Peptides against a protein of PDB entry 5D63. Designs and how they scored, part 48

Target 1, 292 residues: chain A of PDB entry 5D63
Amino acid sequence: SLRRGIYHIENAGVPSAIDLKDGSSSDGTPIVGWQFTPDTINWHQLWLAEPIPNVADTFTLCNLFSGTYMDLYNGSSEAGTAVNGWQGTAFTTNPHQLWTIKKSSDGTSYKIQNYGSKTFVDLVNGDSSDGAKIAGWTGTWDEGNPHQKWYFNRMSVSSAEAQAAIARNPHIHGTYRGYILDGEYLVLPNATFTQIWKDSGLPGSKWREQIYDCDDFAIAMKAAVGKWGADSWKANGFAIFCGVMLGVNKAGDAAHAYNFTLTKDHADIVFFEPQNGGYLNDIGYDSYMAFY

## One batch from the design tools (peptide; made by RFdiffusion4, then SolubleMPNN)

Design b1_p12_5_s2 (from b1_p12_5, 7 letters changed)
Fold by OpenDDE base, seed 2:
Structure b1_p12_5_s2 (fold): chain B 292 residues (1-292), chain A 12 residues (1-12)
Amino acid sequence: as target 1 above (292 residues)
Amino acid sequence: SRAERLYELLVK
């Protein structure tokens, strides 16, 4: 079953993603097909899938940017019914905003069925143009129509997944204590992570003994990422991944504070030095504590 | 640094 998380939802037939037009939070904003750029933040194309308790395979889909939800207009079962952004809540009972999401017959893509109407989210005519209509359309679960098949590319990790990635890293001290601050984390491309670092002013910050040393840099980076998240997205219920680690060197006579993020495949961590903006697989310290 | 102090407190 689909896990709670943030997804980039791409059509199985053409290089088009489910896009909330202009990222607008207005009720009735069209959801459309739109081109995307891999390995970048596709601002209007990220969706938080929240599973509904006790309703199998059923979710709300919150647009990360607008904070509004995927909504089948009037819950109509008529083919061609508009799919729009609309105000809502994660655990709504409104069937217009409840979507049953299960694997398609190909075992890789998903189909998105409106809970009430039983129609499917359809890229009409498989149109790959920007602004192409996405609508509710008649279909079946076993049908192979790519207009109704979607890849759910996971853009976030759970706290458990992050913990697992950390645990696999060879630069973790035996006394490691991890403190999980949130449950779901959007993982940023390094380019975005670096840009946040640049915009934070940290590149121009001066190391000063005790008053502004390694821990201050690391915390400042985390704060910058947090602020970026708050300023960028209207949806709630997730955080931006940026960890702080405290580590000790092999000799045990020096400690350091630094950041870390996840690799593209979310399976590993990479260390980030906020004092110079560098990414390292080995920062020369073993982490005895982290929070993220 | 705080990292050093916390190492001493939590680990060492």
Scores: peptide ipSAE 0.347, ipTM 0.919, DockQ to the pose 0.880
Fold by OpenDDE base, seed 5:
Structure b1_p12_5_s2 (fold): chain B 292 residues (1-292), chain A 12 residues (1-12)
Amino acid sequence: as target 1 above (292 residues)
Amino acid sequence: SRAERLYELLVK
């Protein structure tokens, strides 16, 4: 079953993603097919899938940018019914905004069925052009029509997944204490992470003994990421992944504070030095404490 | 640094 998380939803037939047009929060904003760029933040194309308790395989889909929800217009079962962004809540009972999401017959892609109408989210005519219509359309779970098949590319990690990634890393001290602050984390591409770092002013910040040293840099980076998240996204119920670690060197005679994020595959962590913006697989310290 | 102080407190 599909896990709660943030997804980039890509058509199985053409290189098009489910896009909320202009990221607008207005009710009735068209959801359309649009091109995307891998390894970047596709701003209007990220969807938080929230599973509905006690309703198997059924979710709301909240656009991360707009904070609005995927909505089948009037819940109509007519083929060609518009799919739009519309105000809503994560655990709504409005069948216009409830989507049953299960694997397609190919075992890799998913189909997205409106709970009420039983029609499927359809990239009309498989149109790969920007702005192509996405609509509710008749279909079945077992048919192979790529217009109605979607890859769910997971862009977030659960707290458990993050914890697991940390646990696998060889640069963790035996006394490690990890503190999970949130439940679901959007994982940023390094380029975005770096840009946040640059925009924070940290590249121009001066290391000063005690008053602004390694821990200040690391915390400032986390704060910058947090603020970036708050300023960038209207959806709630997730955080932006950026960790702070405190570590000790092998000799046990020096300590350091630094950041970390997750690798692209979300399986490992990579260390980030906020004093110089560098990414390292080995920062020279073993973490004895982290929070993220 | 706080990292040093916390190391002494929590680990060492």
Scores: peptide ipSAE 0.350, ipTM 0.920, DockQ to the pose 0.863
Fold by OpenDDE base, seed 3:
Structure b1_p12_5_s2 (fold): chain B 292 residues (1-292), chain A 12 residues (1-12)
Amino acid sequence: as target 1 above (292 residues)
Amino acid sequence: SRAERLYELLVK
């Protein structure tokens, strides 16, 4: 079954993603097919899937940028019914905004069925052009039509997944204490992470003994990422991944504070030095504490 | 640093 998380939803037939036009929060904003750039933040194309308790395989889909929800216009079962962004809530009972999402017959892609109408999210005519219509359309779960098949590229991790990634890393001290602050984390590409670092002013900040040293840099980076998240996205119920670690060297005679993020495949962590913006697989310290 | 002080407090 599909896990709660943030997804980039890509058509199985053509290189188009489900896009909320202009990222607008207005009711009735068209959801359309649009091109995307891999390994970047596709701002209008990220969707938070929230599972509905006690309703099998059924979700709301909240656009991360606009904070509005995928909505089948008037809940109509007619082929060609518009799919739009519309105001809503994560655990709504409105069947216009409830989507049953299950694996297609190919075992890799998903189909997205409206809970009420039983029609499927369809990239009309498989049109790969920017702004192509996405609509509700008749179909079946076992049909192989690529217009109605979607890859769900997971862009976030749960707190449990993050914890597991940390646990696999060899640079964790035996006394490690981890403190999880949120439940679901959007994982940023390094380019975006670096840009936030640059915009924070940290590249121009000077290390000063005691008054502004390693822990100040690491906390400042986390604060910058948090602010970036708050300023960039209107959806709630998720955080941006950026960790703070405290570590000790092998000799046990020096300690350091630094940041960390997750690798592209979300399976491992990579260390980030906020004093110089470097990414390292080994920062020379074993973590005895982290919070994220 | 705070990192060193916390190491002494929590680990040593």
Scores: peptide ipSAE 0.327, ipTM 0.912, DockQ to the pose 0.892
Fold by OpenDDE base, seed 4:
Structure b1_p12_5_s2 (fold): chain B 292 residues (1-292), chain A 12 residues (1-12)
Amino acid sequence: as target 1 above (292 residues)
Amino acid sequence: SRAERLYELLVK
């Protein structure tokens, strides 16, 4: 079953993703097919899937950028019915905004069925052009039509997944204490993470004894990422992944504060030195405390 | 609190 999370939803037939046009929060904004760039933030193409309690495989899909929800216009079962962004809530009872999402017959892609109409999200004619119509369309779960098959590329991790990644890392001290501050985390590409670092002013900041030392740099980076998240996205119910760690060296005679993020596959952590913007697999310290 | 514990653990 599909897990709660943030997804980039890509058509199985052509290189197009489900895109909220212009990221607009206006009711009735078209959802369209649009090209995307791998390993980047595709701003209008991220969707938070929230599972509905006691309704199997059924979700709302909130556009991360606009904070609006995928909505089948008037809940109509007619083929060609527009799929739009519309105001809503994560646990709505409005069947126009409830989507049953299950594996397609190929076992890799998903189909997205409107709960009420039982029609499927369809990239009309498999059109790969930017702005191509996405609509509700008749179909069945077992059909192989790629117009109605979608890959759900997970862009977030749960707190449990993050914890697991940390636990697998060899640079964790035996006294490690982890503090989980949120539940679901959007994982940024390194390029985006670095850009936030640059924009924060940290590259020009000077290390100063006690008044602005390693912990200040690390906390400033986390604050910058947090603010970036708040300023960038209208959806709620998720955070941006950026950890702070405190670590001790092997000799036990030096300590350091630094950041960390997750690798692309979300299976491992990578350390980030906010004093120089470097990514390291080994920062020379074993973490005894972290929060994220 | 977690904040209090963090403060105690901060490395200066």
Scores: peptide ipSAE 0.194, ipTM 0.829, DockQ to the pose 0.116

Design b1_p12_5_s3 (from b1_p12_5, 8 letters changed)
Fold by OpenDDE base, seed 2:
Structure b1_p12_5_s3 (fold): chain B 292 residues (1-292), chain A 12 residues (1-12)
Amino acid sequence: as target 1 above (292 residues)
Amino acid sequence: SRAEELFEQLVK
């Protein structure tokens, strides 16, 4: 029942997340427990879960930063077997990199079982220290051991979810046409979104009639976000959410181009004015076109 | 559309 997406995977017992040490792409890089900061980009702690067709509840887990995959060393069923990053592919048949992920007995957290060994991803001793060992360990689906229970905090939205968020916004024109460019989108905190905007040079860009006006600002912002994504993450199969909208005002005598992103809960959109870096719930226009 | 036509004349 876990959906394809990007997750921050947090231990159910202690404030520790599954972390690829140093974000290294080297085969055999330890996956460890590490502290995290909520509502920030936890660079080495984001995992793209790709469901395996025709294998129930089974996924690969690709580290967003390194582009490598969660790998049970030698697929061993021995308790204490290292879990590492290792090169792979999203739809691999390597059982060392296949993980059955289902709800735990508490109905909120998940357990992560290696498909081959049937052992579970375990924060050894529930150690909350940075660099704590994560290993394969014996267990059962129904036991309550928090060392093997993980919250999957979804950091992305599907195109369908984005579409739904747009559709329920009150500032969408009756003639609206949306164009979906990707399938899954990492949703950035506003602080990160703003930083990308700042780094793009747009704050210092001069508005010029027609030659560099609202559409140029909006497209430049989207391009900046896209480049940031490409430069920041080695994993594929997702995009960074940043939309462009064209809108018309209520009077029907003015139009504007602007950006939008998603709220923290992913349920709504918020408008972003790339000419001044402002976030608005109402930008004064109703969108008749968007691409994202 | 009218909105699209307006966009061609954007001043913002």
Scores: peptide ipSAE 0.038, ipTM 0.700, DockQ to the pose 0.221
Fold by OpenDDE base, seed 3:
Parts: sequence; structure tokens; C-alpha cells
Structure b1_p12_5_s3 (fold): chain B 292 residues (1-292), chain A 12 residues (1-12)
Amino acid sequence: as target 1 above (292 residues)
Amino acid sequence: SRAEELFEQLVK
């Protein structure tokens, strides 16, 4: 079963992603096929999938940028019916905005079926051009038509997944205590993480004994990421991953505060030094406390 | 813990 999370949804046949045109929050905004750049934030192409309780394999899909939901126009079962962004709620009963998402016959891609109409999200004619029509179209679960098959590239982690990544890291102190602040986290590419760091002013901040030292830098980075998230996305129900750690060195004669994020595959953490913007697999400290 | 005590006094 598809997990709750933020997904980049890519067509199985052509290099096109499900895109909310211009990221507009207006009702009726077309959802279209659009090119994407791997390992970047594709701003209009991120979707929060919220599972509907007690309805098997069924979700709402909220556009992260606009805060609107994938909507089959008038719930029509006619082939070619527009799929648009429309205002909604995560746990709506509106069948126009309920999508059953299950594995296709190939076992790797998914099909997206409207709960009410039983038609499928279709990249019309497999058109790879920017702005290509995405519509509801007749189909079956077992058909191999790539126009209706989609890869769900997970762009977020649950708190449990983050916890597991930390637990696998060798630089955790025996006294470690972690504190989870949110339930689902968008994981940023390092380039985006770094840009937030730059925009925060931290690169120009002066280290000063106790008054503005490691803990201040680390907390300032966390705050900057939080603000970036709030300013960038209209959807709710997720956070931006950026952790703070306190650690002690091997010699036991120094302590440090620093940040961390997740690796590209979400399986591991990487440490981030907010005093210089560096990413390290070993920051020279073992963490005894983290919050994220 | 010792680690917490250390951080209070020996922060980088």
C-alpha cells in the first residue's frame, strides 16, 4: 500500500511529471504534464498523499505549492475529462477528489483511479510536451498502457523513517535521546538546503564566545528552514526536515551543536555545520540529543 | 549525563 507522504509523480512512459499549472490555487487550474529536473525542488509537481481512513488504497492528493487538491471535473466518467486543482480538504468525502492508488501490473508503477468514476489519470496521447493534457480516461488495473502508469517518487519521510535513519548512524552517543517534532518531513536536496543557509545570513554571522556560538548557529538554521517552509508552501500537514543535534567528541573534552539532514535515498543522515555550510559524514561528535 | 554536563561547560 502507498504510504502517506509527499510524492513527485512521474509518467512511466515519458519524462513528464504531474504538474499544477503555474502552481495556481484557483479552482479549475489545469493539471498537466511537465518536464522536471531530477534532484531539485520541482515546485508545482509535489503532491501530499493523504490516506482515507477505512477506504482501502484511497487518497486525496494535495498540491504542496498551491494547497489545492487533484480534482476530476464534475466527477465525469467520460474519457478526456479534465483533471484540475480545486479547493478541498485532506479527508474529504467528495468523490471528485478521492483517488484509489495501487500498483500497476508491472509491479513498480502505480495507477491512479478516481474513486467515483473509476476512470484513471491519463497523460493524453503520452504527450511529453510541457502543458500536455492530463485527463480521466477509461481503463483497467491490468492494462499496460503507460499513459496511465505513474512512478511515485517519495520526497518525504515519516518521523519513524527519520528515527530509523538516525539509529543506523555510527555517530550516536550511548546516552542519545531524540525528540520528534512533526509527523512527515519534506527532505530537501542539499543545494536547496544550502541556499536556505545562505539566505539566512548565517554565512556572514560572527562566532562569538557563548553569546553567539554553535547552538545559536544550529538553532538559527533550524529556524531558517522552518520559515522557508512556511513561506514556500501552502499545503499543511508536513514539515521541512532539518535537525539539531548536541554532541560530544571522542575525547570527551568538547561538545558541539550542529544540524543534520537526510541523504538522497533517505536511508542515512548527513551532518551539516551551520558555521561554514559544510556537509560531513563524520562531524567529529557523537550525538546525545537531537530534535527534528 | 556526562555528555550533557560537558555541553554546558565546553561548547564549541
Scores: peptide ipSAE 0.040, ipTM 0.697, DockQ to the pose 0.205; fails the geometry check
Fold by OpenDDE base, seed 5:
Structure b1_p12_5_s3 (fold): chain B 292 residues (1-292), chain A 12 residues (1-12)
Amino acid sequence: as target 1 above (292 residues)
Amino acid sequence: SRAEELFEQLVK
């Protein structure tokens, strides 16, 4: 069963992702196939899948950038019916915006079926060109047609998954207390995380004893990420992952405040030093407190 | 905890 989360949805046949054209919030904006760059923020190609209570394997798909929802035009069952962005809500009853998402017969990719029409999201003709039509099309769950098979690359973690990643890390103090602030987190590539750090002004900030030291740097970084999230995405119901930790060194004679994020595979945390922009597997401190 | 108290006094 597909988990609630943010996904980059990639065609199983060609290197094309489901893209909301120009990230536009206008009703009727075409959803199209478009190229993507791995390990980057593909701005118009991220979708929040919200499971519908009591409707098995059925979701709304909200475009992260526009805040609009994947919508089968008029709910038509005709092959070639446009799939567009359209205003909506996460728990709508509108069958035009309800999608049953289950594994395909190959066991790795998914098929996306409109709840009402029972047609499938189809990259028409398997066209790999930018702007290629994505439409509702007749099909079956067991059909092997790659035009209707999609990989769901999960770009977010739940708070529970983040908690588990922290719990696995060897640099956690025995007195550790963690505080979870949100339920679902978009995990940024390091390049994006670093860019936010640069844009925050922190690289030029001067360390000053107590008045602007490690805790100020770490909190400023988290604030910068939070603002970046609010300014970048119109969808709701998720946060941007950026943690703050307080730690003590092995000798027990120094304490530090720093940031952390998740590794690419979301299985581990990596520490981030906001005073110099460095990523470290071992920052030299064991965390006794975190909030994220 | 000692760690928390340490942070209050020995922040870098």
Scores: peptide ipSAE 0.040, ipTM 0.696, DockQ to the pose 0.205
Fold by OpenDDE base, seed 1:
Structure b1_p12_5_s3 (fold): chain B 292 residues (1-292), chain A 12 residues (1-12)
Amino acid sequence: as target 1 above (292 residues)
Amino acid sequence: SRAEELFEQLVK
């Protein structure tokens, strides 16, 4: 089954993603097909899937940018019914905003069925142009029509997944204690992570003994990422991944504070030195404490 | 712990 998380949802037939037009929070804003750039933040094309308790394979889909929800207009079962952004809540009972998401017959893509109407999210005519209509359309789970098949590219990790990534890293001290601050984390491309670092002013910050040293840099980076998240996205229920670690060197006579993020495949962590903006697989310390 | 004590001796 599809896990709770943030997804970039891409059509199986053409290089088009499900896009909330202009990222607008207005009720009735069209959801459309739109081109995307891999390995970047596609701002209007990220969707938080929240599973509905006790309703199998059924979710709300919240647009990360607007904070509004995917909504089948009037819940109509007519082919061609508009799919729009609309205000809502994560655990709504409104069937206009409830979507059953399961694997298609090809075993790799998903189909998105409105819970009430039983119609499917359809890229009308498979149109690859920007602004192409996305609508509810009749269909079946076993139909091979690529207009109704979508790849769910997961852009986030759960706290458990992050914990697992940390646990398998070789640079973790035997005394390690981790503290999880949130439940789901948007994982940023390094380019975005670096840009936040640059915009924070840290590249121009001066190291000063005790008063502004490694812990200050590391915490400042986390604070910058947190603020970036708050300022960038209107949806709730997720955080932006940026960890802080305290580590001890191999000799056991020095300690350091630094950041870390996740690799592109979300399977491993990579260390980030906020004093110089470097990414390292080995920062020279074994972490005895982390919070993220 | 030793590690916690080392934090008081941060070098970077």
Scores: peptide ipSAE 0.040, ipTM 0.701, DockQ to the pose 0.196

Design b1_p12_5_s4 (from b1_p12_5, 7 letters changed)
Fold by OpenDDE base, seed 4:
Structure b1_p12_5_s4 (fold): chain B 292 residues (1-292), chain A 12 residues (1-12)
Amino acid sequence: as target 1 above (292 residues)
Amino acid sequence: SFSEELHKLYVD
């Protein structure tokens, strides 16, 4: 079953993603097919899937940018019915905004069925052009039509997944204690993470003994990422991944504070030195404390 | 605590 999380939803037939046009929060904003760039944020194309309790495989889909929800216009079962962004809530009972999402017959892609109408999210005519219509359309779960098949590229991790990634890392001290601050985390590509770092002013910040040293840099980065998240996204129920660690060196005679994020595949962590913007697999310290 | 003891090791 599909896990709660943030997804980039890509058509199985053509290189097009489900896009909320202009990221607008207005009711009735068209959801359209649009090109995307791998390993980038794809701002208007991220969707938070929230599972509905006691309704198997059924979700709301909240656009991360606009905070509005995928909505089948009037819940109509007619082929060609518009799919739009519309105000809503994560646990709505409105069947216009409830989507049953299950594996297609190919076992890799998903189909997205409106709970009420039983029609499927369809990239009309498989049109790969920017702004192509996405609509509700008749179909069945076992059909192979790629117009109705979607890859769900997971862009977030749960706190448990992050915890597991940390646990696998060889640079964790035996006394390690981790503190989880949120439940779901959007994982940024390094380019975005670095840009936040640049925009924070940290590249120009001067190390000063105690008054602005390693812990200040690390916390400032965490704060910058948090603010970036708050300023960038209207949806709630997730955080932006950026960890802080305290570590001790092998000799046990030096300690350091630094950041960390997750690798692209979300399986490992990579250390980030906020004093110079470097990514390292080994920062020279074993973490005895983290919060993220 | 262990962490408190390590805090004094911060030099950078």
Scores: peptide ipSAE 0.039, ipTM 0.719, DockQ to the pose 0.226
Fold by OpenDDE base, seed 3:
Structure b1_p12_5_s4 (fold): chain B 292 residues (1-292), chain A 12 residues (1-12)
Amino acid sequence: as target 1 above (292 residues)
Amino acid sequence: SFSEELHKLYVD
């Protein structure tokens, strides 16, 4: 079954993603097919899937940017019914905003069925152009029509997945204690992470003994990422991944504070040095404490 | 603890 998380939803037939037009929060904003760039944020194309308790394989889909929800207009079962952004809540009972999401017959892609109408989210005519209509359309779960098949590219990790990634890393001290601050984390591309670092002013910050040293840099980076998240997205129920670690060197005679994020495949962590903006697989320290 | 002592004395 599909896990709670943030997804980039891509058509199985053409290189188009489900896009909320202009990222607008207005009720009735069209959801359309739009081109995307791999390994980038794709601002208007991220969706938080929230599973509905006690309703099998059924979710709301909240646009991360606008904070509005995928909505089948009037809940109509007519082919060609518009799919729009509309105000809502994560655990709504409104069947216009409830979507049953299960694997298609190919075992890789998903189909998205409206809970009420039983019609499917359809990229009309498989149109790959920017702004192509996405609508509710008749279909079946076993039908192979690529207009109604979608890849769910997961862009976030749960706290448990982050914990597992840390546990796999060889640079963790035997005394390690980790502290989880949130439940679900959007994982940023390094380019975006670096841009936040640049915009924070840290590249121009002066290291000063004790008064502004490694811990200050690491905490400032986490604060910058938190602020960026709050300023960038209208949806709730997730955080932006940016960890802080304290580590000790192999000799046991020096300690350091630094940041870390997750690799592209979300399976491992990579260390980030906020004093110079570098990414390292080995920062020269073994972590005895982290919070993220 | 080891970690607490290290943090107090050696964080740069």
Scores: peptide ipSAE 0.030, ipTM 0.690, DockQ to the pose 0.238
Fold by OpenDDE base, seed 2:
Formats: structure tokens, sequence, C-alpha cells
Structure b1_p12_5_s4 (fold): chain B 292 residues (1-292), chain A 12 residues (1-12)
């Protein structure tokens, strides 16, 4: 079954993603097909899927940018019914905003069925143009129609997945203790992570003994990422991944504070030095503590 | 704890 998480949802037939037009939070904002750029944020095209307890394979889909939810207009079963952004809540009982999401017959893509109408989210005519209509449309689970098949590219990790990535890293001290701060994390491309670092002012910050040293840099970076998240997204229920580590060197006579993020495949961590903006596979320290 | 002892080295 589909896990809770943030997804970029791409059509299986054409290079088009499910896009909330202009990222608007207004009720009735069209959800449309739109081009996307791989390995970028794609601001209006990220959706938080929240599973509904005790309702198999059923979710709400919250647009990360607007904080509004995917909504089948009037819950109509008529083919061509508009799919829009609309105010809602993660655990709504409104069937207009409940979506059963299961694997398609190809075993890779998903189909998105409205819980109430039993119609499917359809990229009408497979139109790859920006602003193409997305609508509810008649279908079946076993059909191979790519207009109704969607790849769910997971853009986030759970705390457990992050924990697992850390545990696999060879630069973790035997005394390591991690502290999980959130449940789900949007993982940023390094370019975005770096831009946040640049915008934070840290590149121009002066290292000063104890008063503003490695721990201050590391915490400032985490704070900057947190602020960026808060300022950028209206949806709740997730954080932006940026970890802080304390580590000790091999000799055991020096300690350092630094950041870390996840690799693109979410399987590993990479260390980030907030004092110079560098990414390293080996920062020269073994982490004995992290919070993220 | 180990961490507390390590902090005596000051984090650079």
Amino acid sequence: as target 1 above (292 residues)
Amino acid sequence: SFSEELHKLYVD
C-alpha cells in the first residue's frame, strides 16, 4: 500500500505532473497537468498523502504549497468532472476529498479513485500541455489507460527511514543516540539546501571561539531550513529534513557539530559543513548524537 | 555519559 508521504505525481503516459494551478489556495482552483523539472522542488506539484485510518488504501491529498486538498467537484461521477483544490483537513470524511490509491495493473503506477464517485483521476486526452485538464473519469482498476495511471515519486522520508539511513552510515559512533523531532521529512535537492544555506547569511558568518562556533553554525543552518519550510509551504504534518550531529574524531580528542541531509535515493546520509557549505561523505568525525 | 565527557573538549 502507498505510504504516508509527500509525492510528486507524474502521469504514466506523458511527462506531466499533477499541478495545482498557480499554487492558489482558493477553493475551486483547478488541478491541471503541468510540465516539471526533475530533481527540483516543483512547488505546486507536491502532495502530502495522508492515509485514512480503517479505510483501506484511502487518502487525502494535500497540496504542499497551498495547503488545500484535491477535491472532486460535487463528488460527481460524471466523466469530465473537475478536480480542484479545496479547503479541507487531513482526516476529512468528505468523500469529495477521499481518494483510494492502489497499484495499477502494471504494478508500478497507481490509479487514483475518488472514494465516493468511484471515478478516476484522469489526464484528459493525455494532454501534455501546461494547464491540461485533469478530471474525474470512468474507469476500472485493471485498465491500462495511461491517462489514469500515475507514478508516485516519493519526495519525503519517514523518521524511521531517516533513522535507517543514519544507521547504515559508517561514520556513526558506537555511543550514538539519535533524537527524532518529526515524523515525515521533505528531502531537498542539494541545490535547494545550498541556496537556503546561502540565504541564511552563514557564508558570511565569522567563526568565533565558543561564542559562535561549529554548534552555532549547525543550529543556525537547521533553523534556516526550518524557517524556509515554514515560509514556503502551507501544508502541515511534515518537516524539512536537516539534521544536526555532534561527532568525535578518531583520536577522541576533538568534537565537531555539523549538519547532514539525505541522498537523492533517501538510502544514505551526506554530511554538510555549515561553515563552508561543503557536502562530504566523510567529515572526519563519528557521530555520537543527532537530532533531526 | 560519554557525550557529556566529550563536551568538556568543547565542540570546535
Scores: peptide ipSAE 0.032, ipTM 0.694, DockQ to the pose 0.179; fails the geometry check
Fold by OpenDDE base, seed 5:
Structure b1_p12_5_s4 (fold): chain B 292 residues (1-292), chain A 12 residues (1-12)
Amino acid sequence: as target 1 above (292 residues)
Amino acid sequence: SFSEELHKLYVD
C-alpha cells in the first residue's frame, strides 16, 4: 500500500516525470511528461499523495508547487482525456480527482487509475519529450504497458522514519530527547539546503559571544528553511526537514547547537554546521535534545 | 535534569 507522502512520479518506460506545466495554479493547467534531474528538487514534479479514508488504495495527488490537484478532465472515460491541475481539497469526493494507486504486475511500478472513470494515467505514446501529453487511457491492472506504469520515488519521510534515522545514529546521547514538530517532511538535497543557508545570510553572520552564537545560528537556519518552505510551496500538510540539536562532547565539558538533515536514502541523519555550512557525519557532539 | 546541567556549560 502506498503511504502518504511526497513523490516524484517517474515513467517506467522513459526518463520522464509527471510535471505540472510551469507549476501553474490555473484550473486546467496541463499535466505533462517532462525530463527531470536526479537528486534535485524538481519543482513542478512533486506530488503529495493523501490517502482517502475508507477508500482502499485511493488518493488525491496535490502538486506541491501549485497546490492544485491532479484532475481527469470531466472525469471522462474516453481514451486521451486530458489530465490537468485543478483546484481541489485533499479529501475531496470529486471522482475527477480521486486516484486508485496500486502496484503494477511487475511489483515495482505503480499504476494510477482514476476512481470514477477506471482509466489509467498514461504517458501518451511513451513520448519522452518535454511537454508530452499525459492523459486518461483505457487499460487493466495486469497489463505491462509502460505508458501506464510509474515509479513513485518517495521524497519525504514521516516523523516516525525521521525518528528511526536519529535513533540508529551513533552520535546520540543516552539522555536524548527528541521532539517531533510535524508529521511529514520533504527532504531536501544538500545543494538546496546549502542554497537556503546561503540565502539566509548566515555565511556572513558574525559569531558573537552569547548574543549570536551557535544556538542562534542553528535556529536561524531552521527559520530560514521554514520560511523557504512557506514561500516556495503552495501545498499544505507537510514540512521541510531541518532539525536542531543540542549536543555535548565526549568529555562532557562542552556543548554545541547545530542542525541536521537526512541522507539521500532517508536512512540516516547528517549533521550540518550552520556557522560554516559544513555537512558532517560526526560533528563532535552527542545529541541530548532535538526538535524537528 | 541532565539537560539543565549541560546548559551550565553554555552552547557555543
Scores: peptide ipSAE 0.037, ipTM 0.698, DockQ to the pose 0.231

